# Peptides against a protein of PDB entry 7BBL: the designs that were tried, part 28

Target 1, 86 residues: chain A of PDB entry 7BBL
Amino acid sequence: IAQESLESQEQRARAALRERYLRSLLAMVGHQVSFTLHEGVRVAAHFGATDLDVANFYVSQLQTPIGVQAEALLRCSDIISYTFKP

## One batch from the design tools (peptide; aimed at target 1 E19)

Design b2_p22_7 (made by RFdiffusion4)
Pose (drawn by RFdiffusion4):
Structure b2_p22_7 (pose): chain A 86 residues (1-86), chain P 22 residues (1-22)
Amino acid sequence: as target 1 above (86 residues)
Amino acid sequence: TRQEEFIAAVEAEIAEQQAILA
């Protein structure tokens, strides 16, 4: 059989990377997720959802240095990193 | 709910990526 084209190989790689990423998002359901925001602020909340095109987070019980926000949307642009324990 | 929709959407995209790999 003919060799697999480099383009086809890159496509399979994107699919493999995406599938793993999606599994990692699903794994946050029912868990708390912490975030590192701008200015070095560290917050945490109960995971609700992410958008799949852009990594915006929908969370509840967001704990911030100044209080608790019952529902929140943390925009992708607001976030440097997020961390959770499976 | 938003989370139920999120789970369905993630599962659907996982199936699509698996199909590409298969």

Design b2_p22_7_s1 (made by RFdiffusion4, then SolubleMPNN; from b2_p22_7, 8 letters changed)
Fold by OpenDDE base, seed 1:
Structure b2_p22_7_s1 (fold): chain B 86 residues (1-86), chain A 22 residues (1-22)
Amino acid sequence: as target 1 above (86 residues)
Amino acid sequence: SLLEEFVARAEAEIARQRAILA
């Protein structure tokens, strides 16, 4: 039998995960997302875009405990988790 | 718009991944 190389298998595995992740991001389009940040801070914002490589989140109408920002950038390093209704 | 650009880039990247999986 023809066995796929280990490198090829890893490449396909990474591709599958990458595709799944990207589709998840696309599912956020047109929706408000709830972000849990460090120190238990929770914010909500409308999804705008992400940096596909760095995974920065560009959002609008960011509702924070102390106010609303029309436009904002949330770095993945600042985000613990997020939820949204697709 | 930023959103439109994101969608386009994301879809293009997805296509690239699918090509790898093919």
Scores: peptide ipSAE 0.574, ipTM 0.925, DockQ to the pose 0.970
OpenDDE base, seeds 2, 3, 4, 5: peptide ipSAE 0.570, 0.572, 0.573, 0.573; ipTM 0.925, 0.925, 0.925, 0.925

Design b2_p22_7_s2 (made by RFdiffusion4, then SolubleMPNN; from b2_p22_7, 11 letters changed)
Fold by OpenDDE base, seed 1:
Structure b2_p22_7_s2 (fold): chain B 86 residues (1-86), chain A 22 residues (1-22)
Amino acid sequence: as target 1 above (86 residues)
Amino acid sequence: SLEEEFIARAEEAIARERAVLA
């Protein structure tokens, strides 16, 4: 009986996870996203794009505690969590 | 636009992953 190798199974698992992640990013297109940053800082911004490899978030109309930034880059490392309404 | 470019890149990436799963 032919069996997939462990590596092949892991490869498919990684692919499945990445596909799901990418689809989640696409779901954010055209929506405002609420980001929770370090120290409990919460900001809201309109999703524009991401760096698929580094996972940088390119956003617009970033509402911060001290004002609004028209365009901004949020590094994945700066983000604890985020939510949005599809 | 940046958004359009992102969508295209993301969809291409998804297609690549789907190919692995096929």
Scores: peptide ipSAE 0.581, ipTM 0.922, DockQ to the pose 0.923
OpenDDE base, seeds 2, 3, 4, 5: peptide ipSAE 0.581, 0.580, 0.579, 0.579; ipTM 0.922, 0.922, 0.922, 0.922

Design b2_p22_7_s3 (made by RFdiffusion4, then SolubleMPNN; from b2_p22_7, 12 letters changed)
Fold by OpenDDE base, seed 1:
Structure b2_p22_7_s3 (fold): chain B 86 residues (1-86), chain A 22 residues (1-22)
Amino acid sequence: as target 1 above (86 residues)
Amino acid sequence: SLEARFVADAEAAIARERAILA
């Protein structure tokens, strides 16, 4: 029988990972997310959206060490990790 | 809203990925 090409297998693998990631982003909708930034800085914010290339996180009610920002943009490059409870 | 647009776009993207996996 015909076997799926390596290219096709790799494409499927990438697609599966991307789908999983996108679903995780959707799971953040309506939830507060805790972001760990560089130098151990942690902020919390309500998730709004991202660029689908995951360049930026658009959030609201960003709690920072010096106050709350109603609307904010977090660059993915500034984010080390994030956690939330679906 | 931004959120609504994101949800729509993300779900559309997911659909495209699912098509690849089908």
Scores: peptide ipSAE 0.621, ipTM 0.930, DockQ to the pose 0.943
OpenDDE base, seeds 2, 3, 4, 5: peptide ipSAE 0.615, 0.619, 0.618, 0.619; ipTM 0.929, 0.929, 0.929, 0.929

Design b2_p22_7_s4 (made by RFdiffusion4, then SolubleMPNN; from b2_p22_7, 9 letters changed)
Fold by OpenDDE base, seed 1:
Structure b2_p22_7_s4 (fold): chain B 86 residues (1-86), chain A 22 residues (1-22)
Amino acid sequence: as target 1 above (86 residues)
Amino acid sequence: SLLEAFVAAAQARIAEEQAILA
């Protein structure tokens, strides 16, 4: 019987992952997110948005040891991981 | 606003992914 190609299966798998990621970003909106950066640095900020290619995180109320920045940009390359409570 | 633009763009992209998954 007819089966979808392996290429099609891969396409769907990638699409599913992208959708899941996008939904997670939407769920993050308005919530405080804990970002783990390099060298063990952790910061907290409220998620605002990402750009189209998800290269940058636009956040607000960025809390660092030296103070709070109202608006900030975090490069994805600087982020090791993040956690938040939906 | 940036937030509104992001939400709209993300939702549009999700719809595109759904079309692939359908």
Scores: peptide ipSAE 0.588, ipTM 0.928, DockQ to the pose 0.862
OpenDDE base, seeds 2, 3, 4, 5: peptide ipSAE 0.585, 0.586, 0.587, 0.586; ipTM 0.927, 0.927, 0.927, 0.927

Design b2_p22_8 (made by RFdiffusion4)
Pose (drawn by RFdiffusion4):
Structure b2_p22_8 (pose): chain A 86 residues (1-86), chain P 22 residues (1-22)
Amino acid sequence: as target 1 above (86 residues)
Amino acid sequence: STNEELEAELEALRATYLAEAA
């Protein structure tokens, strides 16, 4: 059998990486998720959903240094990192 | 494919969540 092309190999790699990423997003359902935002602000909320093209987060009960926001959308551009415990 | 199935599931969870949050 002919060798697998480098392009086909790269495609399989993207699929493998994407599948693992998607599983990690699914794993946040029912969990709290913490975020590191601009200015070093640390917040947390109940995970609701993420967009799949851009990592925007839909969360509830967002706890910030100034209060609790019942529903919130944290845009991808607002976030440096997010952390959760499976 | 596996990625399409996972994406469909996540999109359905997102739609449910946004309906409830409205």

Design b2_p22_8_s1 (made by RFdiffusion4, then SolubleMPNN; from b2_p22_8, 9 letters changed)
Fold by OpenDDE base, seed 3:
Structure b2_p22_8_s1 (fold): chain B 86 residues (1-86), chain A 22 residues (1-22)
Amino acid sequence: as target 1 above (86 residues)
Amino acid sequence: SRVAELEAELRRIRAEFLAAAA
């Protein structure tokens, strides 16, 4: 009986994680998302779009401790996690 | 692949977003 190689299993796992991420991006389009940034800073913004390769998030109505920014560009590298209501 | 299709869809959404914002 043929057994799937470890490499193949790892490839499927990576693909599954990537797909999960991409589906989350699709689900948040047009919705308000809560982002957790460094040092526990939390902001909220409406997700518009993303540059997949450059890893940028285009958002609107960014609520920060300082105030609200109508339009903003968030770097994915600055984001620790995010939550939203689909 | 499913991943490639999802990425293509997100790229399309970005294009539409930028067009609407312009």
Scores: peptide ipSAE 0.650, ipTM 0.917, DockQ to the pose 0.770
OpenDDE base, seeds 1, 2, 4, 5: peptide ipSAE 0.646, 0.588, 0.592, 0.602; ipTM 0.915, 0.902, 0.903, 0.906

Design b2_p22_8_s2 (made by RFdiffusion4, then SolubleMPNN; from b2_p22_8, 8 letters changed)
Fold by OpenDDE base, seed 3:
Structure b2_p22_8_s2 (fold): chain B 86 residues (1-86), chain A 22 residues (1-22)
Amino acid sequence: as target 1 above (86 residues)
Amino acid sequence: SRVDELEARLEAIRAEFLAAAA
């Protein structure tokens, strides 16, 4: 019987993970997301878009400790984690 | 592929966001 090589199996696994990630991004579009940044800072914003390679997050209505920004760019390197409610 | 299609959708969304913010 036909047997997939280890390399082929790994390729499928990587593709599956990438697809899962991309679908999660699509699910966030238009929703409010809670971001945990450095030093435990937490902010909330509406997710607009993201770069696929650099992973910059383009958001609106960013709520920070000092006020609200209508539009903002969050670098992936500044983000510890994020959550959202579908 | 499925991945390529998803990436194309997200790129379009990014373009739309930037256009609206400009």
Scores: peptide ipSAE 0.630, ipTM 0.913, DockQ to the pose 0.934
OpenDDE base, seeds 1, 2, 4, 5: peptide ipSAE 0.630, 0.630, 0.629, 0.629; ipTM 0.913, 0.913, 0.913, 0.913

Design b2_p22_8_s3 (made by RFdiffusion4, then SolubleMPNN; from b2_p22_8, 9 letters changed)
Fold by OpenDDE base, seed 4:
Structure b2_p22_8_s3 (fold): chain B 86 residues (1-86), chain A 22 residues (1-22)
Amino acid sequence: as target 1 above (86 residues)
Amino acid sequence: SRVEELEARLRAIRDEFLAAAA
């Protein structure tokens, strides 16, 4: 019986994870997202777009502890986690 | 591929977002 190689299985797994990530990003577009940053800082913003190669997040109505920014750029490296309601 | 299509859609969304913000 022909079996898929381990390398092929790993390739499919990586592709599946990438697809899930991308679909998640699409689902977030236009929605408010809650971001957890370093030191326990939590912010909320409407997700607008992203750079897929650099992973910059373009957002609007960024709610920070000290105020709201109409538009902002969040670096992926600054984000610990995020959640949203589709 | 499905991945490439999704990436293209997201790139388009990014371009539209930046254009609207300008």
Scores: peptide ipSAE 0.638, ipTM 0.916, DockQ to the pose 0.894
OpenDDE base, seeds 1, 2, 3, 5: peptide ipSAE 0.629, 0.626, 0.625, 0.632; ipTM 0.915, 0.914, 0.914, 0.915

Design b2_p22_8_s4 (made by RFdiffusion4, then SolubleMPNN; from b2_p22_8, 8 letters changed; failed a check: too like the target's own chain)
Amino acid sequence: SRVDELEAELRAIRAAFLAAAA

## One batch from the design tools (peptide; aimed at target 1 F47 D53)

Design b2_p23_3 (made by RFdiffusion4)
Pose (drawn by RFdiffusion4):
Structure b2_p23_3 (pose): chain A 86 residues (1-86), chain P 23 residues (1-23)
Amino acid sequence: as target 1 above (86 residues)
Amino acid sequence: SPILTKEEAEQALKEVKEALEAK
């Protein structure tokens, strides 16, 4: 059989990377997720959802240095990193 | 891309779960 084109190989790689990423998002359901925001602020909340095109987070019970926000949307641009324990 | 409603984002994740289980 003809060799697989480099383009086809890159497509399979994107699919493999995306599938693993999506599984990692699904794994946050029912868990708390912590975030590192701008200015070095560290917060945490109960995971609700993310958008799939851009990594915006829908969370509840967001705990910040100044209080608790019952529902929140943390925009992708607001976040440097997020961490959770499976 | 525009930000989805919370319900839409939850639904998108539900569909992703189902699609992965069907594999």

Design b2_p23_3_s1 (made by RFdiffusion4, then SolubleMPNN; from b2_p23_3, 12 letters changed)
Fold by OpenDDE base, seed 1:
Structure b2_p23_3_s1 (fold): chain B 86 residues (1-86), chain A 23 residues (1-23)
Amino acid sequence: as target 1 above (86 residues)
Amino acid sequence: APLLSFEEARARLAEVAAALAAR
């Protein structure tokens, strides 16, 4: 039986990781997420969506050290990590 | 890629959700 090519295996692996990521995003919908940003800054916001390609996070009620922003865009490059309760 | 509106971003995510649910 001919085995799947290495490239095909890698493609499936990438697709699986992508799907896992997307499912993780979907799990955040409707939840408040805690984001750790650079310089030790931590913010909390309600997750709205991402643009999926650039990985910008569209959030609402962003609680920052200097106040609350009704709507905000968090760049993936600005985010060190994030956590939420599913 | 150009930035989306919040509405567009939500709509896109909804499409993804629908596609995944259909699998």
Scores: peptide ipSAE 0.364, ipTM 0.821, DockQ to the pose 0.781
OpenDDE base, seeds 2, 3, 4, 5: peptide ipSAE 0.362, 0.362, 0.362, 0.361; ipTM 0.819, 0.820, 0.820, 0.819

Design b2_p23_3_s2 (made by RFdiffusion4, then SolubleMPNN; from b2_p23_3, 12 letters changed)
Fold by OpenDDE base, seed 4:
Structure b2_p23_3_s2 (fold): chain B 86 residues (1-86), chain A 23 residues (1-23)
Amino acid sequence: as target 1 above (86 residues)
Amino acid sequence: APLLSFEEARARLAAVAAALAAK
């Protein structure tokens, strides 16, 4: 029986994780998300979208310690984690 | 990569949604 190569298996695994993540992002659209940033800073914002490589989060009504921004970008590299309720 | 407008980003995500729904 022909066996799939390790590289091919890894490719399928990456594709599956990518799809799972994208579906998760789609579920977040329009919902308020709590983001944990560096130094324990936490902000809340409505998720709008990400760019193609998920380098940036496009959000609205960003609640920060100094006020609310109507629209803003959160760099993926600045985000430690995030949570939301459907 | 160049940054997109919010409108462009949302449109792209909508296209992704459509593609996934078609699977």
Scores: peptide ipSAE 0.367, ipTM 0.822, DockQ to the pose 0.692
OpenDDE base, seeds 1, 2, 3, 5: peptide ipSAE 0.366, 0.365, 0.365, 0.365; ipTM 0.822, 0.822, 0.820, 0.820

Design b2_p23_4 (made by RFdiffusion4)
Pose (drawn by RFdiffusion4):
Structure b2_p23_4 (pose): chain A 86 residues (1-86), chain P 23 residues (1-23)
Amino acid sequence: as target 1 above (86 residues)
Amino acid sequence: LAARQEQFIAEAEAEIAEQQAIL
């Protein structure tokens, strides 16, 4: 059989990477997720959902240095990193 | 937020199925 094209190989790689990424998002359901925001602020909340095109987070019980926000949307542009324990 | 989470789970699983088809 003819060799697989480089383009086809890159497509399979994107699919493999995306599938793993999606599984990692699903793994946050029912867990707390912590975030590192701008200015070095560290917060945490109960995971609700992310958008799949852009990594915006929908969370509840967001704990910040100044209080607790019952529902929150943390925009992708607000976040440097997020961390959770499976 | 619960409804959004259900939708998120359905959509993420549907995208996983699409990626598996590519693989």

Design b2_p23_4_s1 (made by RFdiffusion4, then SolubleMPNN; from b2_p23_4 with R4L Q7R E15K Q19Y Q20R)
Fold by OpenDDE base, seed 2:
Structure b2_p23_4_s1 (fold): chain B 86 residues (1-86), chain A 23 residues (1-23)
Amino acid sequence: as target 1 above (86 residues)
Amino acid sequence: LAALQERFIAEAEAKIAEYRAIL
């Protein structure tokens, strides 16, 4: 049997990680997500969508220390981490 | 945002299918 090349194996590994990432985004649909931003700021928002390429987060009901935004855009560069409860 | 979300879901599902084809 022919063995897959290293290049092909790496391609499958990358595809597996990308698939898991996309599935995690889909799992966030309809859920509130907690974002940790710079300077220890933490916000919560309902996940709307991402643009997949740039990983901007389009969210609703963004709860910040100074109020609630109905809709907002969070840039990936502003986000240290995020978590949600499925 | 609703329309954006619908488009996102469709695109993500399509990409997942593409990746599954090579896994």
Scores: peptide ipSAE 0.657, ipTM 0.929, DockQ to the pose 0.908
OpenDDE base, seeds 1, 3, 4, 5: peptide ipSAE 0.657, 0.657, 0.657, 0.657; ipTM 0.929, 0.929, 0.929, 0.929

Design b2_p23_4_s2 (made by RFdiffusion4, then SolubleMPNN; from b2_p23_4, 7 letters changed)
Fold by OpenDDE base, seed 4:
Structure b2_p23_4_s2 (fold): chain B 86 residues (1-86), chain A 23 residues (1-23)
Amino acid sequence: as target 1 above (86 residues)
Amino acid sequence: LAALQERFVREAEAEIARQRAVL
């Protein structure tokens, strides 16, 4: 049985992870997402879109400790983690 | 933001479809 090359196996694994990631982003459409930022700051916002290569988050109704922003950009460097209810 | 969201959905779905067609 010709074993699939290591490179081909790695390519399939990367593709599978990428698809899983994209599907998770698509699942956020129309949902509120809770973001954990630096210093334990937690915010909630409605998902708008992401930049698929840099993963910037474009969001609306960003609830922060100091008020609500109608629209906002959250950079990957701003975000420690996020959760949402599918 | 709505137009940006629509573009994102189209681009993400298209990337998934392309990957599945090649693998």
Scores: peptide ipSAE 0.627, ipTM 0.924, DockQ to the pose 0.772
OpenDDE base, seeds 1, 2, 3, 5: peptide ipSAE 0.624, 0.623, 0.624, 0.626; ipTM 0.923, 0.923, 0.923, 0.924

Design b2_p23_4_s3 (made by RFdiffusion4, then SolubleMPNN; from b2_p23_4, 8 letters changed)
Fold by OpenDDE base, seed 4:
Structure b2_p23_4_s3 (fold): chain B 86 residues (1-86), chain A 23 residues (1-23)
Amino acid sequence: as target 1 above (86 residues)
Amino acid sequence: LAALQARFVAEAEAEIERQRAVL
């Protein structure tokens, strides 16, 4: 039995995780997403796009404690977690 | 933002398809 090398197995695992991530981002298109930011701040926004390498989130109708921003950029470093309803 | 979203969708779908072709 030609056992796949450890390196090849790891490469497939990384590829599978990347595909799952991309599919999850695509699933957010057209949905409101809830973001948890630092210091327990929670915001909601309509998902627009990400940059796939840096994971910036480009969003619209960002609901913040102080008001609504029509369009906004959420940097990956600003975000602790996010959730949405498909 | 709409144009940016359309580009994102196209790029993400294209990356998924490229990965599937290599595996």
Scores: peptide ipSAE 0.626, ipTM 0.922, DockQ to the pose 0.772
OpenDDE base, seeds 1, 2, 3, 5: peptide ipSAE 0.620, 0.622, 0.621, 0.621; ipTM 0.921, 0.921, 0.921, 0.921

Design b2_p23_4_s4 (made by RFdiffusion4, then SolubleMPNN; from b2_p23_4, 8 letters changed)
Fold by OpenDDE base, seed 2:
Structure b2_p23_4_s4 (fold): chain B 86 residues (1-86), chain A 23 residues (1-23)
Amino acid sequence: as target 1 above (86 residues)
Amino acid sequence: LAALQERFVAELEARIAEERAVL
């Protein structure tokens, strides 16, 4: 049995992590996501899409301390973390 | 947003398939 090279094993490991990330985005589509922003601000919105290059979040029904925005763009630089319930 | 979401889903599914082919 030809042993797979270490480099090939590392490539598969990276591919597995990429697939898991992509599947997590797919799982978020249409669901409410909670975002933690700077200064402890937390908002919730329905996830629509990202641009995979810049990681901007295109969302709807963004619930903020000052009201609800029908559609919004959250920049990756503004987001500390996010969580959702599948 | 709906059209953007549909394109995003299609792109995700295509990329996932590509990664799966490598595994």
Scores: peptide ipSAE 0.633, ipTM 0.925, DockQ to the pose 0.793
OpenDDE base, seeds 1, 3, 4, 5: peptide ipSAE 0.632, 0.633, 0.632, 0.632; ipTM 0.924, 0.925, 0.924, 0.924

Design b2_p23_5 (made by RFdiffusion4)
Pose (drawn by RFdiffusion4):
Structure b2_p23_5 (pose): chain A 86 residues (1-86), chain P 23 residues (1-23)
Amino acid sequence: as target 1 above (86 residues)
Amino acid sequence: MAELEAATVEQLEERMARLTILP
């Protein structure tokens, strides 16, 4: 059998990486998720969803240094990192 | 999820690097 092309190998790699990433997003359902935002602000909320093209987060009960926001959309551009315990 | 499907390996690794999973 002919060798697998480098392009085909790269496609399989993207699929493998994406599948693992998608599983990681699914794993946040029912969990709290914390975020590190601009200015070093640390917040947390109940995970609701993310967009799949751009990592925007839909969350509830967002706890910030100034209060609690019942529903919130944290844009991908607002976020440096996010952390959760499975 | 077209943009996700079209993402390069480096772009996917960057997405994953923003995620910290605790033990």

Design b2_p23_5_s1 (made by RFdiffusion4, then SolubleMPNN; from b2_p23_5, 12 letters changed)
Fold by OpenDDE base, seed 2:
Structure b2_p23_5_s1 (fold): chain B 86 residues (1-86), chain A 23 residues (1-23)
Amino acid sequence: as target 1 above (86 residues)
Amino acid sequence: GAALEAMSIEELQALMSRMHILP
């Protein structure tokens, strides 16, 4: 049995990550998500929608260090990572 | 409790930039 090529391995890894990402979007609906932003800022918000190819997050009840915003847009350029509990 | 899910935007951006569209 020939060993899988490096390119094929990378493709599978990317596909797996993409699937995990998409599933995470479905799983976070109705739940609070924690976003880690630049400069050490962390915020929490309820997921609304996202631009799948860009990863901009449209959220509600955004909890920031200075207050709560009913609705907001978190730009991909501002976000480092996100976490949530399904 | 429930398992924590974590995703890196940088990793996702890199992924989407390099992902080839299947015919």
Scores: peptide ipSAE 0.186, ipTM 0.664, DockQ to the pose 0.050
OpenDDE base, seeds 1, 3, 4, 5: peptide ipSAE 0.172, 0.179, 0.175, 0.183; ipTM 0.661, 0.665, 0.662, 0.666

Design b2_p23_5_s2 (made by RFdiffusion4, then SolubleMPNN; from b2_p23_5, 10 letters changed)
Fold by OpenDDE base, seed 4:
Structure b2_p23_5_s2 (fold): chain B 86 residues (1-86), chain A 23 residues (1-23)
Amino acid sequence: as target 1 above (86 residues)
Amino acid sequence: GAALEAMSIAQLQELMSRMTILP
């Protein structure tokens, strides 16, 4: 029985994660998404659009600890993770 | 309610940076 190489496993993992990401983007449209940022900051916003390769998020109704912004850009470098309910 | 979708952006970016072709 041939053992799958680590490189092959990594390729499958990358492909699976990319597909999951793209599907999640489609699923989150119109829904509130929770973003975890650096330094323990958590914000909520409605998804608008993203640069698919860069993962910059264009959002609306961004709720921060100090208020709500009608429109905002969340840079990939600022985001640790996100969650939402489809 | 419970979140049904969760993903680390840092992990995604790390993996994508190692990809030759992005689907």
Scores: peptide ipSAE 0.086, ipTM 0.580, DockQ to the pose 0.056
OpenDDE base, seeds 1, 2, 3, 5: peptide ipSAE 0.027, 0.029, 0.029, 0.086; ipTM 0.501, 0.504, 0.504, 0.585

Design b2_p23_5_s3 (made by RFdiffusion4, then SolubleMPNN; from b2_p23_5, 11 letters changed)
Fold by OpenDDE base, seed 2:
Structure b2_p23_5_s3 (fold): chain B 86 residues (1-86), chain A 23 residues (1-23)
Amino acid sequence: as target 1 above (86 residues)
Amino acid sequence: GAALEAMSVAELEALMARMIELP
């Protein structure tokens, strides 16, 4: 029986990750997202946009421990993970 | 509704690093 090459398996894995990522972005539109940041900090914000090149998150109404930021940019270096409710 | 599985930034970084390899 023919076996899929390692390269092909990796390509499919990357494609699956891309699909998951894109679906998450689409699902975030118009919703509040919870971001887990470093130092045990969690923030909530409304998703605005993201750049597909560097995965910066442009958000609004960012709820931080010190108050609400009307607009903010969250970089990948700031974030551990994100979750949301569709 | 139920929260979707969290996406880790590590996964995103890995994706971006190999973005040109995506079909």
Scores: peptide ipSAE 0.027, ipTM 0.483, DockQ to the pose 0.057
OpenDDE base, seeds 1, 3, 4, 5: peptide ipSAE 0.017, 0.024, 0.024, 0.026; ipTM 0.434, 0.472, 0.481, 0.488

Design b2_p23_5_s4 (made by RFdiffusion4, then SolubleMPNN; from b2_p23_5, 12 letters changed)
Fold by OpenDDE base, seed 4:
Structure b2_p23_5_s4 (fold): chain B 86 residues (1-86), chain A 23 residues (1-23)
Amino acid sequence: as target 1 above (86 residues)
Amino acid sequence: GARLEAMSIEELQELMSRMIIEP
């Protein structure tokens, strides 16, 4: 009998993971998110969006140790982890 | 985008592991 190729299976798996991740990002829109950056820096901001490559996070009301920025860009490579409450 | 579409399963899992959803 015909079997789905490993390549096809992997493609479906990757597509499913991408969809799940993007849906999670959509759920974050408008919520305050706590970001952990390098060197122990932690900031909080309202999540707006990412670019399609998830290279950048566009946020507002960024609370930093030295003040608040109305609008800010967080590069994904600068983010160690982030958390939010739905 | 091209970058996201090119990511492996492991890379996608790494991306998701950085997101922590609180109850």
Scores: peptide ipSAE 0.598, ipTM 0.893, DockQ to the pose 0.891
OpenDDE base, seeds 1, 2, 3, 5: peptide ipSAE 0.591, 0.594, 0.595, 0.594; ipTM 0.889, 0.891, 0.892, 0.891

Design b2_p23_6 (made by RFdiffusion4)
Pose (drawn by RFdiffusion4):
Structure b2_p23_6 (pose): chain A 86 residues (1-86), chain P 23 residues (1-23)
Amino acid sequence: as target 1 above (86 residues)
Amino acid sequence: LAEALARNATLEQQLRAQRDAFL
């Protein structure tokens, strides 16, 4: 059979990377997720959802240095990193 | 590749359903 084109190989790679990423998002359901925001602020909340096109987070019980926000949307642009324990 | 894209669609649908239930 003819060799697989480089383009087809790149598409399979994107699919493999994406599937692993999606599984990692699913794994946050029912867990707390911590975030590192701008200014070095560290916060945490109960995971609710993320958008799939842009990594915005929908969370509850957001704990910040100044208080607790019952519901929150942390925009992708607000976030440097997020961490959770499976 | 088609099978991998079907699995990605299924995962995306599960995550959209989770989001809609949360909101």

Design b2_p23_6_s1 (made by RFdiffusion4, then SolubleMPNN; from b2_p23_6, 10 letters changed; failed a check: too like the target's own chain)
Amino acid sequence: LARAALRNRELEAELEAIRAAFL

Design b2_p23_6_s2 (made by RFdiffusion4, then SolubleMPNN; from b2_p23_6, 9 letters changed; failed a check: too like the target's own chain)
Amino acid sequence: LARAALRNRELEAELRAVRAAFL

Design b2_p23_6_s3 (made by RFdiffusion4, then SolubleMPNN; from b2_p23_6, 10 letters changed; failed a check: too like the target's own chain)
Amino acid sequence: LARAALRNRELEAELREIRAAFL

